# Peptides against a protein of PDB entry 4Z5W, part 154

Target 1, 305 residues: chain A of PDB entry 4Z5W
Amino acid sequence: IPDVFLELNKLWYFSAQSNLFNGEMPRSLSNSRSISLLSLRNNTLSGQIYLNCSAMTNLTSLDLASNSFSGSIPSNLPNCLRLKTINFAKIKFIAQIPESFKNFQSLTSLSFSNSSIQNISSALEILQHCQNLKTLVLTLNFQKEELPSVPSLQFKNLKVLIIASCQLRGTVPQWLSNSPSLQLLDLSWNQLSGTIPPWLGSLNSLFYLDLSNNTFIGEIPHSLTSLQSLVSKENAVEEPSPDFPFFKKKNTNAGGLQYNQPSSFPPMIDLSYNSLNGSIWPEFGDLRQLHVLNLKNNNLSGNIP

## One batch from the design tools (peptide; made by RFdiffusion4, then SolubleMPNN)

Design b2_p22_8_s1 (from b2_p22_8, 11 letters changed)
Fold by OpenDDE base, seed 4:
Structure b2_p22_8_s1 (fold): chain B 305 residues (1-305), chain A 22 residues (1-22)
Amino acid sequence: as target 1 above (305 residues)
Amino acid sequence: SILDLFDVVNGESFYLTTVPPE
């Protein structure tokens, strides 16, 4: 990318996604006072990520995903006082979340999907201080770590939590009950164990639940048949979506679907590929907003109601 | 039947990511 952004004093939006750009991010771009939305996703950009947050006072969204950047996560990003959305997916950091992110009050949406992030306990302890954090994507990180169950963890405004395909151990963490606005939970493709907790059915905004491909045992909590968002449409809180798309990925390299907004996901309960037993509750028929109920490959018995 | 309302048995399991499929 040419270093010409000094003259572009009115540049508000720059999108150069899915090109063949290589080398470092231009210094004039890293110092742009005018830019609000920056997306360089799916290029071959390299070097250290550096943003002059004292200059970039209008920066609200940053998408650098699927690039060849190296080094540490930029610890100064919390100094970008308007920065709301960050997509750092598929950047190989091999790092922990910086302690400075405790001060990241502007942050609303964060993705580190497949970014070689380490220490999930530290990551969650830091990110809980981001009071405006609504979307958190941590898929394909934390290889074989334990999902912390620390009851003091609090994500009060969290709406979307995705921590899939990490081979995480542990149980469904009780601290998620402190997130009453949770709309989407994906903990699929882990090594989570124990029972599915009944308090999940108290998350009145939860319309998408994926616990598939784990080691859950016991019965399906009857409280899941009373998920208010799946009974009635009235509670669909339209929220500002993150400025990055989501993808459904199969374990096979078969094509995934792109979703531009979490609200575009079909309402779903996926409990497939576990060791759940007991019967299918007839009251799942009350979930009139549910599109997908996947119970495949469990130890369920009795009649299908 | 619940089968008339939902795909209970035949659904494929996915996980969510912000990385496009390869």
Scores: peptide ipSAE 0.411, ipTM 0.859, DockQ to the pose 0.752
Fold by OpenDDE base, seed 2:
Structure b2_p22_8_s1 (fold): chain B 305 residues (1-305), chain A 22 residues (1-22)
Amino acid sequence: as target 1 above (305 residues)
Amino acid sequence: SILDLFDVVNGESFYLTTVPPE
């Protein structure tokens, strides 16, 4: 990318996604005072990520996903006082979340999907201090780590949590009960064990639950038949979605669906590929807003109601 | 039947990511 952004003193939005750009990020771009939205997703950009947050006073959205950047996660990003959305998916950092992210009060949406992030305990301990954090995507990190169950962890404003395909061990963490605004939970494709906790049915805004491809045992909690968002049409407050899209991925390389907003996901309960037993509750019929109920490959018995 | 309301048995399991499919 040419280093010409000093002349573009009115540049508010720059999107150069899905091109063949290589080399380092232009220094003039890293110092732009005017830019609000920056997307360089799906290029071959390399080197260390550096942003002059003291200059970039209008930066609100940053998408650098699917690039060949190296080095540490930029610890100075919390100094970008208007920065709300960050997509660092598919950047191989081989790093922990910086301690400085405890101060990241502008942050609303963060993705590190497939970014070789390490130490989930430290990551969650740091990110709980982000008071405005609503969307957190940590898929394909923390390989074979244990999902922390520390009850003191608190994500008060969290709406979307995705920690899929990490081979995580442990149980469904009780600290999620401290997130009453949670709308979407994906913990699929892990090695989570124990029972599915009944308090999940108390998350009144939860319309998408994926616990598939784990090692859960016991009965399906009857409280899931009373999920308020799935019983009645909530007046979904249209909250600002993250500026990055989501993708449903199969374990097979063939075809993903793109979703631009979490609200575009079909209301779903997926408990498939576990070791759940007991009966299917007839009261799942009360979930009038539910589109998908996947119970495949469990040890369920009795009649299908 | 609940089978008339939902895709209970035949659903494919996905996971969510922000990485586009290749």
Scores: peptide ipSAE 0.417, ipTM 0.867, DockQ to the pose 0.757
Fold by OpenDDE base, seed 3:
Structure b2_p22_8_s1 (fold): chain B 305 residues (1-305), chain A 22 residues (1-22)
Amino acid sequence: as target 1 above (305 residues)
Amino acid sequence: SILDLFDVVNGESFYLTTVPPE
């Protein structure tokens, strides 16, 4: 990309997705005072990510996903006082979340999906200080780490939490009960164990629950049959979605559905591929808003109601 | 039956990501 952006004092959006751009990000772009939305997703850009946050006073959204960037996560990003959305998916950082992200009060949506992020405990301890954080995607990181169960962790405004395919150990963390606005939880494709906690049924906004492909045991909590968002169509306040799309991915790279908004996900409970036992609760029939109930490959018994 | 109400997706379980499929 040519270094010509200094003269573009009216450049509000720059989208150069899915091209063949290589080399470093232009310094003039990293110093743009006018740019609000920067997307360079799906290129071959390399080098370190550097943004002059003191110059980039209008930057609200940053999508650098699927590039060949190297080095550390830019610790100065919290100084971009209007930066809300960050997509760093498929950038191989091999790093921890910077401590400076404790101060990232503008941050609403963050994705590090498949970014070789390490130390989930530190990541969650840091990111809990982001009071405006609503969407957190950490899929394909933290390989074989333990999901922290520290009750002091608080994500009060969290709506979307996705930590899938990490081979995480541990249990469903009690600190998620401190997230009453949680709408979507995906902890699938881990090594999580124990029982599914009954308090999940108290998350009145939870319409999408994926706990599939874990090692959960015991009965399905009856409280899941009373998930308010799945019983009645409440007026879901349309909150601004992340500027990045979501994808359903199979373990095989073959195909996927794109979802531009979390609200576009079909209401779902997926508990498949666990070691759950007992009966299927008849009261699942009360979940009139539920589209998908997946209980496949468990140790369930009795009649299907 | 609850099977009449829900697609008991006998399918493959997906996980969510922000990386597009290749």
Scores: peptide ipSAE 0.418, ipTM 0.865, DockQ to the pose 0.767
Fold by OpenDDE base, seed 5:
Structure b2_p22_8_s1 (fold): chain B 305 residues (1-305), chain A 22 residues (1-22)
Amino acid sequence: as target 1 above (305 residues)
Amino acid sequence: SILDLFDVVNGESFYLTTVPPE
């Protein structure tokens, strides 16, 4: 990308996604006072990510996903006082979340999907301080780590949590009960064990639950038949979507669907590919807003109601 | 039957990501 952005002093939106751009990010772009939305997703950009947050006072969204950037996660990003959305998916950092992210009060949406992020305990301990954090995507990181169950973790404003395909050990963490506004939870494709906790049914805004491809045991919690968002339409708060799309991905990389908003997901409960036993509750019939119920490949018995 | 109310996904389970499929 040419270093010509100094002359573009009125440029508020720059999208150059899905091109063949290589080399480093232009210094003039990293110092742009006018830019609000920056997307360079799906290029071959390299070097260290650097943004002059003191200059970039209008920056609200940053998408650098699927690039060849190297080095550490920029610790100065919290100094970008208007920066809300960050997509750093498929950037191989091999790093921990910076401690400075405790101060990232403008942050609303963060993705590190497949970014070689390490130390989930530190990551969650840091990110819980982001009081405005609504969307957190950490899929394909933390390989074989343990999902922390520390009850002191608090994501009060969290709406979307995706920590899929990490081979994480542990149980469904109790600290998720501190997120009463959670709408979407994906913990699929891990090595999570124990029982599915009944308190999940108290998450009145939860319309999408994926616990598939784990090692859960015991019965399906009856409280899932009372998920208020799936009983009635009244609580569909359309919250501002992150500036990055989501993708449903098969383990085989084939045929992913794009979803621009979490609200575009069909209401779903996926408990497939576990070791759940007992019966299917007839009261699943009360979930009039549910579109998809996947219970495949469990040890369930009795009659289908 | 609840099977008349819901799409039963008989396929592979998906996970969510912000990385496009290849």
Scores: peptide ipSAE 0.414, ipTM 0.864, DockQ to the pose 0.766

Design b2_p22_8_s2 (from b2_p22_8, 7 letters changed)
Fold by OpenDDE base, seed 4:
Structure b2_p22_8_s2 (fold): chain B 305 residues (1-305), chain A 22 residues (1-22)
Amino acid sequence: as target 1 above (305 residues)
Amino acid sequence: SIFDLFDEVNPESGYLTTVPPE
């Protein structure tokens, strides 16, 4: 990418995603006062990520995902006072979340999917201070760590939480009950154990629940049959629209589904590939907005309703 | 019927990510 962005003093949006750009991010780009939206996703950019937040006063969205960047997560990003959306997926940091992110009050959407992030306990402890955080994607990190169950963790405004395919141990953490606006929860493809907690059914905005491919035991909580978002459409809380797409990675080599917005997700309960027992509640029939109910590969018994 | 929810092509169990499939 040429170092000409100083001359582009009116450039508000720069998208150069899915190209063949290599080398470092231009210094003029890292100092652009005009840029609000920066997407360089899916290139071969390298070097350390550096943004002059004192200069980049208009930066609202940053997508650097799927690049060959190296080094640490830029600790100065919280100084970008308007920065809301960050996509750092598939950047191999091999790092912890910087403590400076406790001050990241502008942050609304964050993805570190497959970014070699370490220490989930520290990450969640830091990120809970991001009071405007609505979307958090931490998939494919924290290999074999324990999902912290510390009740003091509070993500009050969280709407989308995805921590899938981490081989995480532990239970469904009670601190999620402190996120009453949660719309989407994906904790699939972990090593989570225990029972599915009944308080999940109290998350009135929860329309997408994936707990598949874990080691959950016991009965399906009857409270899941009363998920208000799946009973009626009336409480369509404005969904977070992060400036980055989501993908459902299938276990088969069949192409993953792309979802440009969380609203594109089918209303779903996936509890498949666990050790759940008992019956399927007939009251799942009350979930008139539910598109997908996946209970396969469990120890369920009785009649299918 | 709840059965109709089972016969729809259950999108194979897969996790969500922001990384595009290769």
Scores: peptide ipSAE 0.433, ipTM 0.792, DockQ to the pose 0.658
Fold by OpenDDE base, seed 2:
Structure b2_p22_8_s2 (fold): chain B 305 residues (1-305), chain A 22 residues (1-22)
Amino acid sequence: as target 1 above (305 residues)
Amino acid sequence: SIFDLFDEVNPESGYLTTVPPE
């Protein structure tokens, strides 16, 4: 990418995603006062990520995903006072989340999917201080770590939590009950154990639940048949979605489904590939908004209602 | 029946990410 962004003093949006750009990010781009939305996703950019937050006063969205960047996560990003959305997916950091992210009050959406992030306990302890954080994606990190169940963890405004395919151990964490606005939870493809907690059915805005491919035992909580978002059409307040799309990775090499907004996900309960027992509750028939109920590959018994 | 929900939607097992499929 040429180092010409000083001349582009009116540039508000720059998207150069899915190209063949290599080398380092241009220094003039890292100092742009005009840019609000920056996407360089799916290139071969390299070196250390550096942004001059004192210059980049209009930066609101940053997508650097699927690049060959190296080194530490930029600890100065909280100084970008308008920065709301960050996609750092598929950047191999081999790092912990910086302690400075405790001060990241502008942050609303964060993805580190497949970024070799380490220490989930520290990550969640830091990110709980981000009062405006609504979307958190941590898929394909923290390999074989334990999902912390510290009851003091609090994500008050969290709407989307995705921590899939981490081989995480532990149980469904009680601190998620402190997130009453949670709409989407994906903890699939882990080594989570214990029972599915009944308090999940108290999350009135929860319309997408994926707990598939774990080691959950016991009965399906009857409280899941009373999920308010699945019983009635909530007037979902159209909250601003993250500026990055989501993808459902399938087991087949067939192209994954793209979802541009969390509201585009089908209303779903997936509990497949566990060790759940007991019966299927007939009251799942009350979930008139449910599109997908997947209970396959469990130890369920009785009649199918 | 709930069974009808199983037949129509065989969602292939998968997980959510922000990385596009290759």
Scores: peptide ipSAE 0.422, ipTM 0.783, DockQ to the pose 0.656
Fold by OpenDDE base, seed 5:
Structure b2_p22_8_s2 (fold): chain B 305 residues (1-305), chain A 22 residues (1-22)
Amino acid sequence: as target 1 above (305 residues)
Amino acid sequence: SIFDLFDEVNPESGYLTTVPPE
């Protein structure tokens, strides 16, 4: 990418995604006062990520995903006082979340999907201080770590939590009960164990629950039949979506579904590929907004209602 | 029936990410 952005002093939106750009991010781009949305996703950009946050006063969205950047996560990003959305997916950092992210009050959406992030305990301890954080995607990190269950963790405004395919150990963490606005939870493809906690059914905004491909045991909590978002339409709060799309990665190479917003997900309960037992509750019939109920590959018994 | 929720959508088990499928 040429170093010409000094002349582009009115450039508000720069999208150069899915090209063949290589080398480092231009210094003039890192100092742009005008840019609000920057997307360089799916290129071959390299070097250290550096942004002059004192210059980039209009930066609201940053998508650098699927690039060959190296080094540490930029610790100065919280100084970008308007920066709301960050997509750093598929950047191999091999790092922990910077302590400075405790001060990242502008942050609303963060993805580190497949970014070689380490230390989930530290990551969650830091990110809980981001009071405006609504979307957190940490898929394909923290390999074989333990999902912390520390009740003091508080994500009060969290709406979308995705921590899938991490081989995480532990149980469904009690601290999620401190996120009453949670709409989407994906903890699939881990090594989570224990029972599915009944308090999940108290998450009145939860319309998408994926706990598939774990080692959960016991009965399906009856409280899941009372998920208010799946009983009635009234609580579909259309919230501002992150500026990055979501993808459902299927096991078959059949084209992954793209979802531009969380509201585009079908209302779903997926508990498949566990060791759940007992019956299917007839009261799942009360979930009139439910599109997908996947209970396959469990130890369930009795009659199908 | 509630059974119709099981058969039609064979949602192949998959997880969410922000990385496009290859």
Scores: peptide ipSAE 0.416, ipTM 0.780, DockQ to the pose 0.649
Fold by OpenDDE base, seed 3:
Structure b2_p22_8_s2 (fold): chain B 305 residues (1-305), chain A 22 residues (1-22)
Amino acid sequence: as target 1 above (305 residues)
Amino acid sequence: SIFDLFDEVNPESGYLTTVPPE
């Protein structure tokens, strides 16, 4: 990418995604005062990620996903006072989340999916201070770590939490009960154990629940049959979606589904591939908004209602 | 029926990410 962005003082959007750009990010781009939306996703960019946040006063969205960047996560990103969305998916940092992210008050959406992030306890302890954080994607990190159950963790405004395919140990964490606005929870493809907690049914906005491919035991909590978002069409508060799309990675090489907004996800309960026992509750029939109920590969018994 | 929800949408077991499929 040429170093010509100093003269582009009116450039507010730059998208060069899905190209063959290599080398480092241009210094003039890292100092752009006009750029609001920056996407360099799916290139071969390398070196350290550096952004001059004192210059980049209009930066609101940053997508650097699927690049060959190296080094640490830029600790100065919280100084980008308007930066809301960050996609750092598929950047191999081999790092912890910087402590400076405690001050990241502009942050609304963060993805580190498949970014070799380490120390989930520190990550969650830091990110809980991001008061405006609504979307958090941490899939394919924290390999074989324990999902912290510390009750003091608090994500008050969290709407989307995805921590899938981490081989995480532990239980469904009680601190998620402090996230009453949670709409989507994906903890699939982990080694989570224990029972599915009944308080999940108290999350009135929860319309997508994936706990599949874990080691959960016991009965399906009856409270899941009373998930308010699945009983009735509540007025989905149209909140601004993250600027990055979501993908459902399937086990088959069949093309993953793309979802541009969390609201585009089908209302779903997936509890498949666990060790759940007992009956299927007939009251799942009351979930009139439910599109997908997956209970396959469990130890369930009795009649299918 | 709840049964129709079981048969039609075999959501091929998968997880959510922000990485595009290759």
Scores: peptide ipSAE 0.438, ipTM 0.798, DockQ to the pose 0.622

Design b2_p22_8_s3 (from b2_p22_8, 8 letters changed)
Fold by OpenDDE base, seed 4:
Structure b2_p22_8_s3 (fold): chain B 305 residues (1-305), chain A 22 residues (1-22)
Amino acid sequence: as target 1 above (305 residues)
Amino acid sequence: SIFDLFDVVNGESGFLTTVPPP
């Protein structure tokens, strides 16, 4: 990418995603005063990520995903006072989240999916201080760590939490009950155990629940049949979606579905590939907004209602 | 059957990411 962005004093949007760009990010781009949205996703850019936050006063969205960047996560990003959305998916950091992210008050959406992030306990302890954090994607990190159950963890404004395919141990953490605005929870493809907690059914905005491919035991909580968002349409608060798309990774070579916003996800309960027992509750029939119910590969018994 | 009320029953399992499939 040529180093000519200093002359582009009216440039508010730059998208050069899905090209063959290599080398470092241009210095003039990392010092741009005008740029609001920067997307360089799916290139071969390298070197350390550096942004001059004192210059980049208009930066609101940053997508550097699927690049060959190296080094630490930029600890100065919280100084970018308007920066809301960050996609750092598939960047091999091999790092912990910087302590400075406790001060990241502008942050609304963060993805580190498949970014070799370490220490989930530290990550969650830091990110809980981000008062505006609504979307958090941590899929394919924290390999073989334990999902912390520390009751002091609090994500008051969290709407989307995705921590899938991490080989995480532990249970469904009680601190999620402190996130009453939670709309989407994906904890699939882990090593989570215990029972599915009944308080999940009290999350009135929860329309997408994926707990598939874990080691959960016991009965399906009857409270899941009373999820208000799945009974009635009235609670679909369309909030600003993150400026990055989501993808459902399937085990089959069938092309992954792209979702540009969380509201594009079909309302779903997936509890498949666990060790759940007991009956299927007839009251699942009350969930008139539910599109997908997946209960396969469990130890369920009785009649199909 | 209760499952006749839903568009997909026992569908393909997967997980969400922000990384596009290859």
Scores: peptide ipSAE 0.427, ipTM 0.894, DockQ to the pose 0.896
Fold by OpenDDE base, seed 3:
Structure b2_p22_8_s3 (fold): chain B 305 residues (1-305), chain A 22 residues (1-22)
Amino acid sequence: as target 1 above (305 residues)
Amino acid sequence: SIFDLFDVVNGESGFLTTVPPP
């Protein structure tokens, strides 16, 4: 990308997604005072990510996903006082979340999906201080780590939590009960164990639950049949979605589904590929808003109601 | 069957990401 952005004093949006741009990010772009939305997703950009946050006072959205950037996660990003959305998916950092992210009060949506992030305990301890954090995607990181169960962890405003395909050990953490606004939980494709906790059914806004491909045991909590968001149409106030889309990666090479907003996800309970036992509750029939129910490959018994 | 109430039953498993498919 040519270093020509210095004179573009009116440039508020720059999107150069899915091109063949290589080399480093232009210095004129990393110093742009006018830019609000920056997307360079799916290029071959390299070097360190550097943003002059003192200059980039209008930056609200940053998408650098699927690039060949190297080095550390930019610790100065919290100084970008208007930066709400960050997509760093598929950037191989091989790093921990910077401690400076404790101060990232503007942050609303963060993705590090497949970014070689390490130390989930530190990551969650840091990110819990982001009071405006609503969407957190940490899929394909923390390989074989333990999902922390520390009850002091608190994500009060969290709506979307995705920590899939990490081979995480541990149990469904009780600190998630401190997120009463949680709408979407994906902890699939881990090595989580224990029972599915009944308190999940108390998350009244939870319409998408994926616990598939784990090692959960015991019965399906009856409280899941009373998930309020799946019983009745709540007038969910459409909150601003993250500026990055979501993708469902299927096991089959069949094209992944793209979801531009969390509200575009079909209401779902997926408990498949576990070791759950007992009966299927007839009261799943009360979930009139549920579109997808997946209970396959468990140890369930009795009659199908 | 309660399964007749839902659009998809026992469908394909997958996980969510922000990385586009190739």
Scores: peptide ipSAE 0.489, ipTM 0.927, DockQ to the pose 0.892
Fold by OpenDDE base, seed 5:
Structure b2_p22_8_s3 (fold): chain B 305 residues (1-305), chain A 22 residues (1-22)
Amino acid sequence: as target 1 above (305 residues)
Amino acid sequence: SIFDLFDVVNGESGFLTTVPPP
């Protein structure tokens, strides 16, 4: 990308995604006072990520996903006082989340999907201080680590949590009960064990639950049949979606579904590929807003209601 | 059957990511 952005003093939006751009990010772009949305996703950009946050006072969205950047996660990003959305998916950092992210009050949406992030305990301890954090995607990181169950962890405003395909050990963490606004939970494709906790059914905004492909045991909590968002059409306050799309990676090579907004996800309960036992609750029939129920590959018994 | 109430029963499993499929 040419270093010509000094002349573009009114540039508000720059999208150069899905091109063949290589080399470093232009220094003039890293110093742009006018830019609000920056997307360089799906290129071959390299070097260290550097943004002059003192200059980039209008930056609200940053998408650098699927690039060949190296080095550390930029510790100065919290100084970008209007920066809300960050997509760093598929950037191989091999790093921990910077301690400076405790001060990242503007942050609303963060993705590190497949970014070689390490130390999930430190990451969650840091990110819990982001009071405006609503969307957190940590899929394909923290390989074989333990999902922390520390009750002091608190994500008060969290709406979307995706920590899939990490080979994480542990149980469904109690600290998630401190996230009453949670709408979407994906902890699928891990090594999570124990029982599915009954308090999960108290998450009144939860319309998408994926616990598939784990090692959960015991019965399906009856409280899941009373998930308020799946019983009644509540006016889901359309909160601003993250500026990055989501993709469902299917087991089959069938094209992944793209979801531009969390509200575009079909209401779903997926508990498939576990070791759950007992009966299917007839009260699943009360979930009139549920579109997808997946209970396959468990040890369930009795009659289908 | 309660399964007649839902659009998809026992469908394909997968996980969510922000990385586009290849």
Scores: peptide ipSAE 0.475, ipTM 0.921, DockQ to the pose 0.899
Fold by OpenDDE base, seed 2:
Structure b2_p22_8_s3 (fold): chain B 305 residues (1-305), chain A 22 residues (1-22)
Amino acid sequence: as target 1 above (305 residues)
Amino acid sequence: SIFDLFDVVNGESGFLTTVPPP
């Protein structure tokens, strides 16, 4: 990318997605005072990520996903006082989240999906201080670590949590009960164990639950048949609107589904590929807003109601 | 059956990411 952005005094939006750009990010772009939305997703950009946050006073959205950037996560990003959305998916940092992210009050949506992030305990301890954080995607990180169950962890405004395919050990953490606005939870494709906790059914805004491909045991909590968002449409739920799309990666060679907004997700309960036992609750029939129910490959017994 | 109430029953499992498919 040529270093010509100093002359673009009115550049508000720059999208150069899915090109063949290589080399480092231009310094003039890293110093742009006018830019609000920057997307360089799906290129071959390299080097260290540097942003002059003192200059980039209008930056609200940053998408650098699927590039060949290296080095540490930029610790100065919290100084970008208007920066809300960050997509750093598929950047191999091989790093921990910087301690400076405790001060990232503008942050609303963060993705590190498949970014070789390490130390989930430190990551969650840091990110809980981001009071405006609504969307957190940590899929394909923290390989074989333990999902922390520390009750002091608190994500008060969290609406979307995705920590899938990490081979995480542990149980469904009770600190998630401190997120009453949670709408979407994906903890699928881990090594999570224990029982599915009944308090999940108290998350009145939860319309998408994926716990598939774990080692959960015991009965399906009856409280899941009372998920208010799946019983009635009357919940005017404020939706998170991250500036990055989501993708459902299926195990089949079929192309992944793209979801541009959380509202585009079908209401779902997926508990498949566990060791759950007992009966299927007839009261799942009360979930009139549920589109997808997946209970396959468990140890369930009795009649299908 | 309660399964007749839902659009998809026992469908394909997957996980969510922000990485586009190849």
Scores: peptide ipSAE 0.494, ipTM 0.929, DockQ to the pose 0.905

